# Peptides against a protein of PDB entry 7MKK: the designs that were tried, part 59

Target 1, 71 residues: chain A of PDB entry 7MKK
Amino acid sequence: SMKEKVKAKLVEIRKFVPFIRRVRIDFQDTLSKVQGHRLDALVNLLDREDVSMSSLNKIEVIIDKLRTRFN

## One batch from the design tools (peptide; made by RFdiffusion4, then SolubleMPNN)

Design b2_p22_4_s2 (from b2_p22_4, 9 letters changed)
Fold by OpenDDE base, seed 4:
Structure b2_p22_4_s2 (fold): chain B 71 residues (1-71), chain A 22 residues (1-22)
Amino acid sequence: as target 1 above (71 residues)
Amino acid sequence: MEVFDEETKKLFDELFEEAKKE
């Protein structure tokens, strides 16, 4: 079902939470307050159970961009 | 230093606007 697909995608995306947290801390001095807040909010969003597939797909693209920039 | 490009900023904006509706 779509619900099962969303749950599976969420599990996969959550594997990058430690990476996002590391980016937030390791680059804190180079990040603006807004950028730091966006990373914090991204982690908080991934703690939710009601995230849509559309949101998860956007998060995946964001993570790919972060990986290209930071590691 | 600017860390996020304009496309990335737009993706964040779209994401958080969508998440507010969930």
Scores: peptide ipSAE 0.655, ipTM 0.889, DockQ to the pose 0.855
Fold by OpenDDE base, seed 5:
Structure b2_p22_4_s2 (fold): chain B 71 residues (1-71), chain A 22 residues (1-22)
Amino acid sequence: as target 1 above (71 residues)
Amino acid sequence: MEVFDEETKKLFDELFEEAKKE
């Protein structure tokens, strides 16, 4: 079902939370306040169970961009 | 320093506006 697909995607995306947290801390001095806040908000969003597939797809793209930029 | 490109910034904006509606 779509609900099961969303749950599976959320589980996979949550594996990158430690990476997002590392980017937030290791590059804190380089990040603007707005950019730092966006990373904090992204981690908080991934704690939710009601995230849509559309949102999860956007988060996946963001993570790919972060991986390209920050390792 | 600008760390996020404008495309990434836009993607964050879209994400958080969508999440407000969830």
Scores: peptide ipSAE 0.655, ipTM 0.889, DockQ to the pose 0.843
Fold by OpenDDE base, seed 1:
Structure b2_p22_4_s2 (fold): chain B 71 residues (1-71), chain A 22 residues (1-22)
Amino acid sequence: as target 1 above (71 residues)
Amino acid sequence: MEVFDEETKKLFDELFEEAKKE
């Protein structure tokens, strides 16, 4: 079902939470306050169980962009 | 240093606005 797909994708995306946290910490001095807040908010969003597939797809793109910039 | 390009910023904005509706 779509619900099962969302749950599975959420589990996979959550595997990148440590990476997002690491980016936030390692680049804290170079990130603007707004950029740092966006990363914090992204982590907080991934703690929710009601994230839509649309949101998860956007998060996946964001993570790919982060991986490209921060390795 | 600007880490996020304008496209990425828009994507974040869209994400967080969507999350407010969830």
Scores: peptide ipSAE 0.654, ipTM 0.889, DockQ to the pose 0.844
Fold by OpenDDE base, seed 3:
Structure b2_p22_4_s2 (fold): chain B 71 residues (1-71), chain A 22 residues (1-22)
Amino acid sequence: as target 1 above (71 residues)
Amino acid sequence: MEVFDEETKKLFDELFEEAKKE
């Protein structure tokens, strides 16, 4: 079902929470306040259970961009 | 240092606007 797909995607995306947290902290001095806040908000969003597939797909793209920039 | 390009910033904006509706 779509609900099961969303749950599976959320589990996969949550695997990157430690990475996002590391980027936020390790680059705190180089990130703007706005960029730092966006990373914090992204982590907080991933704590929610009501995140849509649309949002999860956007988060995946963001993570890929972060990985390209920071790894 | 600019870390996020305008496309990425827009993606964040869209994401958080969607999240406000969820």
Scores: peptide ipSAE 0.655, ipTM 0.890, DockQ to the pose 0.842

Design b2_p22_4_s3 (from b2_p22_4, 9 letters changed)
Fold by OpenDDE base, seed 1:
Structure b2_p22_4_s3 (fold): chain B 71 residues (1-71), chain A 22 residues (1-22)
Amino acid sequence: as target 1 above (71 residues)
Amino acid sequence: MEVFDEEEIKLFDELFEEEKKR
């Protein structure tokens, strides 16, 4: 079902939460306050269980761009 | 240092506005 697909995608994306937290810490002094807040808010959003497939697709694009720059 | 490009900023803003409406 769509609900099962969302749950599976959320489980996969949550594997990158430690990476997002690491980027936030390692670049804390170089990140703008707004960019730091966006990373914090992204982690907080991934703690939710009610995230849409649309939102999960956007989060995946953001994570892939972060990985290209920071890993 | 600007870590996010304008497209990423737009994606973040769209993401958070969508989740705020739910």
Scores: peptide ipSAE 0.458, ipTM 0.850, DockQ to the pose 0.900
Fold by OpenDDE base, seed 3:
Structure b2_p22_4_s3 (fold): chain B 71 residues (1-71), chain A 22 residues (1-22)
Amino acid sequence: as target 1 above (71 residues)
Amino acid sequence: MEVFDEEEIKLFDELFEEEKKR
């Protein structure tokens, strides 16, 4: 079902939560308040079970772009 | 340092506006 696809995608994207948290910590002193809040809000959104497939696809693009900039 | 570019900021704003409407 669509719900099963969303759950599977959410499980895969949640593997990058430690990476997002690491970026948030490593750049804490250089991040604007808004940028820091965006990373925190991204992690909090991934803790939810009710995220849409549209939202998960946007999050994947953001994570992939972060992974290309942060080794 | 900007962690997000203008395209990512736009995606992020669209993401949160979508989640507020659900």
Scores: peptide ipSAE 0.456, ipTM 0.852, DockQ to the pose 0.836
Fold by OpenDDE base, seed 5:
Structure b2_p22_4_s3 (fold): chain B 71 residues (1-71), chain A 22 residues (1-22)
Amino acid sequence: as target 1 above (71 residues)
Amino acid sequence: MEVFDEEEIKLFDELFEEEKKR
């Protein structure tokens, strides 16, 4: 079902929460307040069980760009 | 260091506006 697909994608994206937290801490002094807040809000959003597939697709693109930039 | 480009900023803004409407 669509609900099962969302749950599976959320489980996969949550594997990158430690990476997002690490970027947030390692670059804390070089991040703008707004950029730091966006990373914190992204982690907090991934703690929710009710995230949409649209939101998960946007989060995946953001994580892929972060991974490319922070290797 | 700009961690996010203009396209990523737009994606964040869209993401958080969508989640506020739910």
Scores: peptide ipSAE 0.454, ipTM 0.851, DockQ to the pose 0.858
Fold by OpenDDE base, seed 2:
Structure b2_p22_4_s3 (fold): chain B 71 residues (1-71), chain A 22 residues (1-22)
Amino acid sequence: as target 1 above (71 residues)
Amino acid sequence: MEVFDEEEIKLFDELFEEEKKR
């Protein structure tokens, strides 16, 4: 079902939460307050069980770009 | 250092506005 697809996507995206937290810490002194807050809010959003597929697809694009730049 | 490009900023803005409306 669509609900099962969302749950599977959320499980896969959550594997990158440690990476997002690492970027947030390693670059804390070079990040603007707004950029740091965006990373914190992204982690907090991924702790929710009610995230949409639209939101998960946007998060995947953001993570893939961050991985290319920071790892 | 600009960590996010204009496209990523747009994706963040869309993401958080969508989740705020739910």
Scores: peptide ipSAE 0.451, ipTM 0.850, DockQ to the pose 0.849

Design b2_p22_4_s4 (from b2_p22_4, 10 letters changed)
Fold by OpenDDE base, seed 5:
Structure b2_p22_4_s4 (fold): chain B 71 residues (1-71), chain A 22 residues (1-22)
Amino acid sequence: as target 1 above (71 residues)
Amino acid sequence: MEVFSEEEIKLFDELFEEEKKR
């Protein structure tokens, strides 16, 4: 079902939460306040169970860009 | 320091605005 697909995608994206948290902490003193907040909000969003497929697709793109920039 | 490109900032903004509307 679509619900199952969303859940599966969320599980896969959540694998990168530790990476996002690490970036947030490691670069805490160098990130702007706004960018630090965006990373916090991104992690918080991924803790939810009701994230849409559209949002998950955007998050995937963001994570790929973060991986390129930070590691 | 600003570490994100304009494109990346746009993606964040789109993401969070979308979630606010849901």
Scores: peptide ipSAE 0.533, ipTM 0.869, DockQ to the pose 0.899
Fold by OpenDDE base, seed 2:
Structure b2_p22_4_s4 (fold): chain B 71 residues (1-71), chain A 22 residues (1-22)
Amino acid sequence: as target 1 above (71 residues)
Amino acid sequence: MEVFSEEEIKLFDELFEEEKKR
């Protein structure tokens, strides 16, 4: 079902939460306040159980771009 | 410093607006 697909995708995306937290902290002095807030909000969103597949797909793209920039 | 691209900022905005409407 789509619900099970969402749950599986959420589990996979959550594996990158430690990475997002590290970017937030390690680059805190480089990031603007708005950018820091966006990363905090992203982590908070991933703590939810009711995230849509559309949102998870956008988050995956964002994480891939972050991995390229903050390696 | 602004380190995110315009496309990345757009993705963030779309993401959070979508979730706000749910």
Scores: peptide ipSAE 0.531, ipTM 0.867, DockQ to the pose 0.918
Fold by OpenDDE base, seed 1:
Structure b2_p22_4_s4 (fold): chain B 71 residues (1-71), chain A 22 residues (1-22)
Amino acid sequence: as target 1 above (71 residues)
Amino acid sequence: MEVFSEEEIKLFDELFEEEKKR
């Protein structure tokens, strides 16, 4: 079901939360305040259980961009 | 320093606006 797919994808994306937090910390002095806040908000969003598939797809793209730039 | 591109910023904005509407 779509519900199960969302749950599975959320579990996989949550594996990158430590990475996002690390980027936030390591680049805290170089990130703008707004970008720092966006990373914090991204982590907070991933703590939710009711994230849509649409949102999860966007988050996946964001994480891929982060991984490309920040290793 | 700008760390994120305009494309990436747009994606963040779309994400958070979508979640605001829910």
Scores: peptide ipSAE 0.527, ipTM 0.866, DockQ to the pose 0.835
Fold by OpenDDE base, seed 3:
Structure b2_p22_4_s4 (fold): chain B 71 residues (1-71), chain A 22 residues (1-22)
Amino acid sequence: as target 1 above (71 residues)
Amino acid sequence: MEVFSEEEIKLFDELFEEEKKR
């Protein structure tokens, strides 16, 4: 079901929360305030249980871009 | 430093606007 797919995707994406937090901290002085806020908001979204598949797909793309840039 | 591309900024904007509407 879509519900099961959302849950599975959320579990997989949440594995990258430590990475996002690390990027946020390690580059705190380099990131603009708005960029830092976007990362904080991204982590906060991943704490929610009601995130849509559409949102999870966008988050996955963002994380992939971050991983490419920040290792 | 600008870390995010225009494309990535657009993705963030779309993401957060979508979540505001839910």
Scores: peptide ipSAE 0.527, ipTM 0.867, DockQ to the pose 0.894

Design b2_p22_5_s1 (from b2_p22_5, 8 letters changed)
Fold by OpenDDE base, seed 5:
Order: sequence, then C-alpha cells, then structure tokens
Structure b2_p22_5_s1 (fold): chain B 71 residues (1-71), chain A 22 residues (1-22)
Amino acid sequence: as target 1 above (71 residues)
Amino acid sequence: SEEEKEEEELLKLLDELLKEEK
C-alpha cells in the first residue's frame, strides 16, 4: 500500500539524520543563522510520521545535494 | 493545509541553501 511505501521511504531517509546533524554542527561557523535553522527544521521534519511521499522524495534529493557538497 | 504549505516552503528554502553563492 501507499502507506507502507511511505513508511519504508521514511525509514530509509531517517538513516541520514545523523549526517544532517553532523553537517549542521561541523559547518555551523560557515552557515548563517537562518541556514542552520533550516537544517534543524529538516531534522525535525523527519521526526514526523505524516510526511507525504512527494515531500520525502524532495527531501531525498536535498540529502543527495548535501552529501555532494558537504561530505 | 497551512501545515503542508509551510513544509513546502521549507523544502524550497533548503534548495536555496544548496545553491552556489555568487
């Protein structure tokens, strides 16, 4: 079902939460306050259970870009 | 919903974060 697919996608994306947190901290001095806040908000968003598949797919792309840019 | 709009706006702003600076 779609619900099961969303759950599976969320589990996979959550594997990158530690990485996102590391980016937020390791590059804190080079990020503006607002940029840091947005990364915090991304982590907080991934704590939710009601994120749509559309949003999860967008988040996955964002994480890929973070990986390319920061590590 | 307004919550969904806020989420979409956050995602757009995160995309902007990842753009190259001039």
Scores: peptide ipSAE 0.258, ipTM 0.734, DockQ to the pose 0.102
Fold by OpenDDE base, seed 4:
Structure b2_p22_5_s1 (fold): chain B 71 residues (1-71), chain A 22 residues (1-22)
Amino acid sequence: as target 1 above (71 residues)
Amino acid sequence: SEEEKEEEELLKLLDELLKEEK
């Protein structure tokens, strides 16, 4: 079902939470306060269980861009 | 919903973050 697909996608995307946390800390000195806050908010968003497939797909793209920029 | 609007706004802001060199 769609609900099961969303849950599976969320599990896969959550594997990147440690990476996002590391970016937030390792680059804290180069990020503005607001940029850091937005990364924190991204992590918090991934703690939720009611994120839509559309949002999860967008988050995946964002994570890919983060990986390109911050390794 | 307001919750969905806030989520979409966050995603837009994160996308903008990645467009900047800083």
Scores: peptide ipSAE 0.258, ipTM 0.736, DockQ to the pose 0.105
Fold by OpenDDE base, seed 1:
Structure b2_p22_5_s1 (fold): chain B 71 residues (1-71), chain A 22 residues (1-22)
Amino acid sequence: as target 1 above (71 residues)
Amino acid sequence: SEEEKEEEELLKLLDELLKEEK
């Protein structure tokens, strides 16, 4: 079901939460306050269980871009 | 919903963040 697919995608995306937290800390001196806040908000968003598949797909793209830029 | 709108705005802002040069 779509519900199960969303749950599975969420589990996959959550694997990158430690990475996002590391970016937030490792680059804290070079990130603006607002940029840091947005990364924090991304982590908080991933704590939710009511995120749509559309949003999860967008988040996945964002994480890929983060990996390219910061990893 | 209002919650969905806020989420979309956040995702848009994150995209903008990644377009900024470092």
Scores: peptide ipSAE 0.260, ipTM 0.738, DockQ to the pose 0.080
Fold by OpenDDE base, seed 3:
Structure b2_p22_5_s1 (fold): chain B 71 residues (1-71), chain A 22 residues (1-22)
Amino acid sequence: as target 1 above (71 residues)
Amino acid sequence: SEEEKEEEELLKLLDELLKEEK
């Protein structure tokens, strides 16, 4: 089901939460306040249970870009 | 919903963040 697919995708994306948190901390001095806030908000978003597949796919692209730039 | 709009805005802003050169 779509619901099951969403949950599976969410589990996969959540594996990157520690990475996002690490980026937020390790680059805190080089990130603007607003950039840091947006990373915090991204982590908070991933703590939710009602994120859509569309949003999760977009988040995956964002995480891939973060990985390219910061790790 | 407002929550959906806020989420979409956040994702857009994050994408814009990653377009910045450092």
Scores: peptide ipSAE 0.260, ipTM 0.737, DockQ to the pose 0.103

Design b2_p22_5_s2 (from b2_p22_5, 8 letters changed)
Fold by OpenDDE base, seed 3:
Structure b2_p22_5_s2 (fold): chain B 71 residues (1-71), chain A 22 residues (1-22)
Amino acid sequence: as target 1 above (71 residues)
Amino acid sequence: SEDEKEQEELLKLLDELLEEEK
């Protein structure tokens, strides 16, 4: 079902939460206040259970860009 | 509590910031 697919995608995306947290801390001095706040918001978003598939797909792209730039 | 609209806005803003830093 679509609900099962969303849950599976969320599990996969959540694997990157520690990475996002590390980026937030390791690059705190180079990130703007706005960027830091938005990374915090991203982590908080991934802690929720009601994230849509469209959002999860967009988050995956964002994480890929973060990985390319920061790891 | 974030609704879908707020989520979309956040993701848009994050994507835009990353593109500007290329």
Scores: peptide ipSAE 0.285, ipTM 0.759, DockQ to the pose 0.105
Fold by OpenDDE base, seed 1:
Formats: structure tokens, sequence, C-alpha cells
Structure b2_p22_5_s2 (fold): chain B 71 residues (1-71), chain A 22 residues (1-22)
């Protein structure tokens, strides 16, 4: 079901939470306050269970961009 | 709680963040 697919995707995306946290800390001095806050908000968003598949797919793209830019 | 509209706005801002750092 779509619900099961969302849960599976969420589990996959959550694997990158430690990476996002590392980016937030490792680049804290080069990120603006608002940039850092947005990364924090992304982590907080991934703590939720009411994230749509559309949002999860977009988050996956964002994580890929983060990986390209920040290691 | 944040609805999908708010989530999309956040994701847009995150995309902009990444473009600004180029």
Amino acid sequence: as target 1 above (71 residues)
Amino acid sequence: SEDEKEQEELLKLLDELLEEEK
C-alpha cells in the first residue's frame, strides 16, 4: 500500500539524519543562522510520521545535493 | 503540526540554500 511505501521511504531517508546533523555542526561557522536553522528544521521534519511521499522524494533530492556539496 | 504546504515551503528554502552556496 501507499502507506507502507511511505513508511519504508521514511526509514530509508532517516538513515541520513546523522549526516545532516554532521553537516550542521561541521559547517556551523560558514552557514548563516537561517541556513543552520533550516537544516535543524529538516531533521525535525524527519522525526515526524506525517510526511507525504512527495515531500520524502524532495527530501531525498536535497540530501543528494547535500552529499555532493558537503561530502 | 506542519501541513504539506508548510513542508513544501521549507523544502523550497532548503533548495535555495544549496543554490546560494554555489
Scores: peptide ipSAE 0.285, ipTM 0.762, DockQ to the pose 0.104
Fold by OpenDDE base, seed 2:
Structure b2_p22_5_s2 (fold): chain B 71 residues (1-71), chain A 22 residues (1-22)
Amino acid sequence: as target 1 above (71 residues)
Amino acid sequence: SEDEKEQEELLKLLDELLEEEK
């Protein structure tokens, strides 16, 4: 079902939460306050269970971009 | 809960965050 697919996708995306947290900390002095806040919001969003597949797909792209830029 | 539109806006802002400075 779509519900199960979303749940499975969310589990996979959540594996990157530690990475996002590390970006937030390691680049705290480089990021603006608003950028840091938005990363915090992303982590908080991933703590939720009511995230759509559309959002999860976009988050995956964002994480890939983070991995490219903040490494 | 945060609605879909709010989530989309956040993700848009995050995508913009990662754009190269011009």
Scores: peptide ipSAE 0.289, ipTM 0.759, DockQ to the pose 0.102
Fold by OpenDDE base, seed 4:
Parts: C-alpha cells; sequence; structure tokens
Structure b2_p22_5_s2 (fold): chain B 71 residues (1-71), chain A 22 residues (1-22)
C-alpha cells in the first residue's frame, strides 16, 4: 500500500539524519542562524511519521545537494 | 493542510539554502 511505501521510504531517508546533524554542527560557524535553524527543522521533520511521499522525495533531493556541498 | 504547507515551505527554504550563499 501507499502507506507502507511511505513508511519504507521514511526509514531509508532517516539513515541520513546523522549526516544532517553532522553538517549542522561541523559548519555551524559558516552557517547563518537561520540556515542552522532550517537544518534543525529538517531533522525534526524526519522524526515525524506523517511525512508525505512527495515531501520525502524532495528531502532526498535536498540531502543529495547537502552531500555535494558539505561532503 | 496547513501542516503540509508548512512542510513545503521548509523544503523550499532548504532548497534555497543550498543554491545560494545566503
Amino acid sequence: as target 1 above (71 residues)
Amino acid sequence: SEDEKEQEELLKLLDELLEEEK
């Protein structure tokens, strides 16, 4: 079902949470306060279970861009 | 929903973060 697909995708995306947290800390001095806050909000969003498939797909793209810029 | 709108706004802002140095 779609619900099961969302849950599976969320599990896979959550594997990047440690990376996002690391970017937030390692580059804290080069990020603005608002940029840092947005990264924190991304981590908090991934703690939720009611994230849509559309959002998860967009988050995956964002994580890919983070990897390109910061690691 | 408003929750979905807030999530989409956050994702837009994060995308902008990564495309611009501001």
Scores: peptide ipSAE 0.289, ipTM 0.757, DockQ to the pose 0.107

Design b2_p22_5_s3 (from b2_p22_5, 8 letters changed)
Fold by OpenDDE base, seed 2:
Formats: sequence, structure tokens, C-alpha cells
Structure b2_p22_5_s3 (fold): chain B 71 residues (1-71), chain A 22 residues (1-22)
Amino acid sequence: as target 1 above (71 residues)
Amino acid sequence: DEEKKEEEELLKLLDELLEEEK
């Protein structure tokens, strides 16, 4: 079902939460306050269970860009 | 859904953040 697919995708995306938290902390001096807040909000978003597949796909792209930018 | 709208705005802002330093 779509619900099961979303849940599976969410589990995969959540594997990157430690990375997002690490970026937030390790680059705190480089990031503006608003940028840091947005990363915190991204982590909080991934704690939810009602994130759509569309949003999860967008989050995946964002994480890939973060990985490229922040090594 | 207002929460969905706020989420979409957050995702746009995060995408913009990643474009600003190119």
C-alpha cells in the first residue's frame, strides 16, 4: 500500500537524522541562526509519522545536497 | 491543510539555503 511505502521511505530518510544533527552542530558557527533553525525544523519534521511521499522525496533531495555541501 | 503548507514552505526555504552558497 501507499501507506507502507511512505513508512518504508520514512525509515530510510530517518537514517540521515544523525547526519543532519551533525551538520547543525559542526557548522553552527558558519550557519546563520535562521539556517540552524531550519535544520532543527527538518529534524523535527522527520519525527512525524504523517509526512507525505512528495515531502519525503523533497527531503531526500535536500539531504543529498547537504551531503554534497557539508562533505 | 495548514501544517502541510508550513512543511512545504520549510522545504522551499531549505532548498533555497542550499542554492544561496553556490
Scores: peptide ipSAE 0.288, ipTM 0.756, DockQ to the pose 0.104
Fold by OpenDDE base, seed 4:
Structure b2_p22_5_s3 (fold): chain B 71 residues (1-71), chain A 22 residues (1-22)
Amino acid sequence: as target 1 above (71 residues)
Amino acid sequence: DEEKKEEEELLKLLDELLEEEK
């Protein structure tokens, strides 16, 4: 079902939470306050259980861009 | 839904940040 696919995708995306947290801390001096707050909000979003497949796919693209820029 | 709108705006702003601020 779509629900089970969303759960599986969320588990996979959550594997990047430690990376996002490290970017937030390691590059804190190069990030503006608003950029830092948005990264914190992204981590908080991934703690939710009601994220849609559409949002998870967008988050995956964002994480790929973060990886390209920061590590 | 306000929470969904806030989520969509956050994702937009994160995407724009990573493209514009190179």
Scores: peptide ipSAE 0.289, ipTM 0.756, DockQ to the pose 0.105
Fold by OpenDDE base, seed 1:
Structure b2_p22_5_s3 (fold): chain B 71 residues (1-71), chain A 22 residues (1-22)
Amino acid sequence: as target 1 above (71 residues)
Amino acid sequence: DEEKKEEEELLKLLDELLEEEK
């Protein structure tokens, strides 16, 4: 079902939460306060259970961009 | 809902920020 697909995608995306947290801390002096806040908000968003597949796909793109720059 | 709109704006701003910086 679509619901099961969303849950599976969310589990996969959540594997990157430690990476996002590391970026937030390791680059805290480089990031502005607003940039840091947005990364914190991204982590908080991934704690939710009601994230759509559309949002999860967008988050995946964002994580890929983060990995390109910070990993 | 408003929470969904805020989520969409956050994702947009994160995407734009990451595109501008490189």
Scores: peptide ipSAE 0.288, ipTM 0.756, DockQ to the pose 0.105
Fold by OpenDDE base, seed 3:
Structure b2_p22_5_s3 (fold): chain B 71 residues (1-71), chain A 22 residues (1-22)
Amino acid sequence: as target 1 above (71 residues)
Amino acid sequence: DEEKKEEEELLKLLDELLEEEK
């Protein structure tokens, strides 16, 4: 079901939460306050259980861009 | 929902920010 797919995708995306947190901390002095706040908000968003598949797919693209830039 | 709108704006802002830094 779509619900099962969303849950599976959320589990996979949540595996990157430690990475996002590391970027936030490791580059804290390089990131603007706004950039840091947006990364915090991204982590908080991934703590929710009601994130749509559309949003999860967009988040995956964002994480891939973060990985490209910050390893 | 307002929460969904805020989420969409956040995702847009994150995407735009990451494109500007290329």
Scores: peptide ipSAE 0.286, ipTM 0.756, DockQ to the pose 0.105

Design b2_p22_5_s4 (from b2_p22_5, 9 letters changed)
Fold by OpenDDE base, seed 4:
Structure b2_p22_5_s4 (fold): chain B 71 residues (1-71), chain A 22 residues (1-22)
Amino acid sequence: as target 1 above (71 residues)
Amino acid sequence: SEEQKELQELNSLLDELLSEES
């Protein structure tokens, strides 16, 4: 079901939360206040249980870009 | 939705950040 797919996607995306936190800290000195806030907001969003599949797909794109540039 | 608007803004800001690292 769609509900099961959303739950599975959320589990997979949450595996990258430690990576996102590392990017936030490693580049803290070069990030603007707004950029830092957006990364913090991304982590906070992934703590929720009611994130839509549309949002999760967008987050996956962001993570893929971060992985490409920041390993 | 406000959530989607937030994600769009986040993506735009992160794209800017990533391009500056090149």
Scores: peptide ipSAE 0.165, ipTM 0.698, DockQ to the pose 0.059
Fold by OpenDDE base, seed 2:
Structure b2_p22_5_s4 (fold): chain B 71 residues (1-71), chain A 22 residues (1-22)
Amino acid sequence: as target 1 above (71 residues)
Amino acid sequence: SEEQKELQELNSLLDELLSEES
């Protein structure tokens, strides 16, 4: 079901929360305040249980770009 | 620069995502 697919996707995406937090902290001096706020909001979003598949797919793209930029 | 373009793209994606969830 779509519900089960969403749950599975959320579990996989949440594995990157520590990475996002590391980017936020390790590059805090390089990131603008608005960029830091956006990353904090992203982490908070992933703490929710009602994230849509559409949002999760977009978050995956964001994480890929973060990995490319910040390794 | 290419770096600036990539950061702008990232910011745009974040803004799009957060606006949809608000």
Scores: peptide ipSAE 0.219, ipTM 0.736, DockQ to the pose 0.807
Fold by OpenDDE base, seed 1:
Structure b2_p22_5_s4 (fold): chain B 71 residues (1-71), chain A 22 residues (1-22)
Amino acid sequence: as target 1 above (71 residues)
Amino acid sequence: SEEQKELQELNSLLDELLSEES
């Protein structure tokens, strides 16, 4: 079901939360306040249980871009 | 939705960061 697919996708995306947190901390002095806040918001969003598949797909793209730049 | 709007804004901000564009 779509519900099960969403849950599975969320589990996979959440594996990158520690990475996002590290980016936020390691580059805190480089990031603008707004950018830092947005990274925090991204982590907070992934803590929710009601994130849509559409949102998760978009987040995946963002994480891929972050990984490319920040290893 | 507000969620989608936030994601779009986040993506834009992150794109700026990653490309180092003003």
Scores: peptide ipSAE 0.168, ipTM 0.701, DockQ to the pose 0.063
Fold by OpenDDE base, seed 5:
Structure b2_p22_5_s4 (fold): chain B 71 residues (1-71), chain A 22 residues (1-22)
Amino acid sequence: as target 1 above (71 residues)
Amino acid sequence: SEEQKELQELNSLLDELLSEES
């Protein structure tokens, strides 16, 4: 079911939360205040249980872009 | 710069994502 797919996708995406936190901290001096806030909000979003598949797919793209830029 | 463009794209994606969840 779509519900089960969402749950599985959320589990996989959450594996990158430590990476997002590291980016937030390691590059804090080069990030603007609003950029830091956006990353914090992204982490907070991943704590929720009602995230849609559409949002999870977008988050995956964001993580890929972060990985490309911040290694 | 290309880096600045990438950051702008990231910011746009974050804004879009977070606005949808709000």
Scores: peptide ipSAE 0.225, ipTM 0.741, DockQ to the pose 0.811

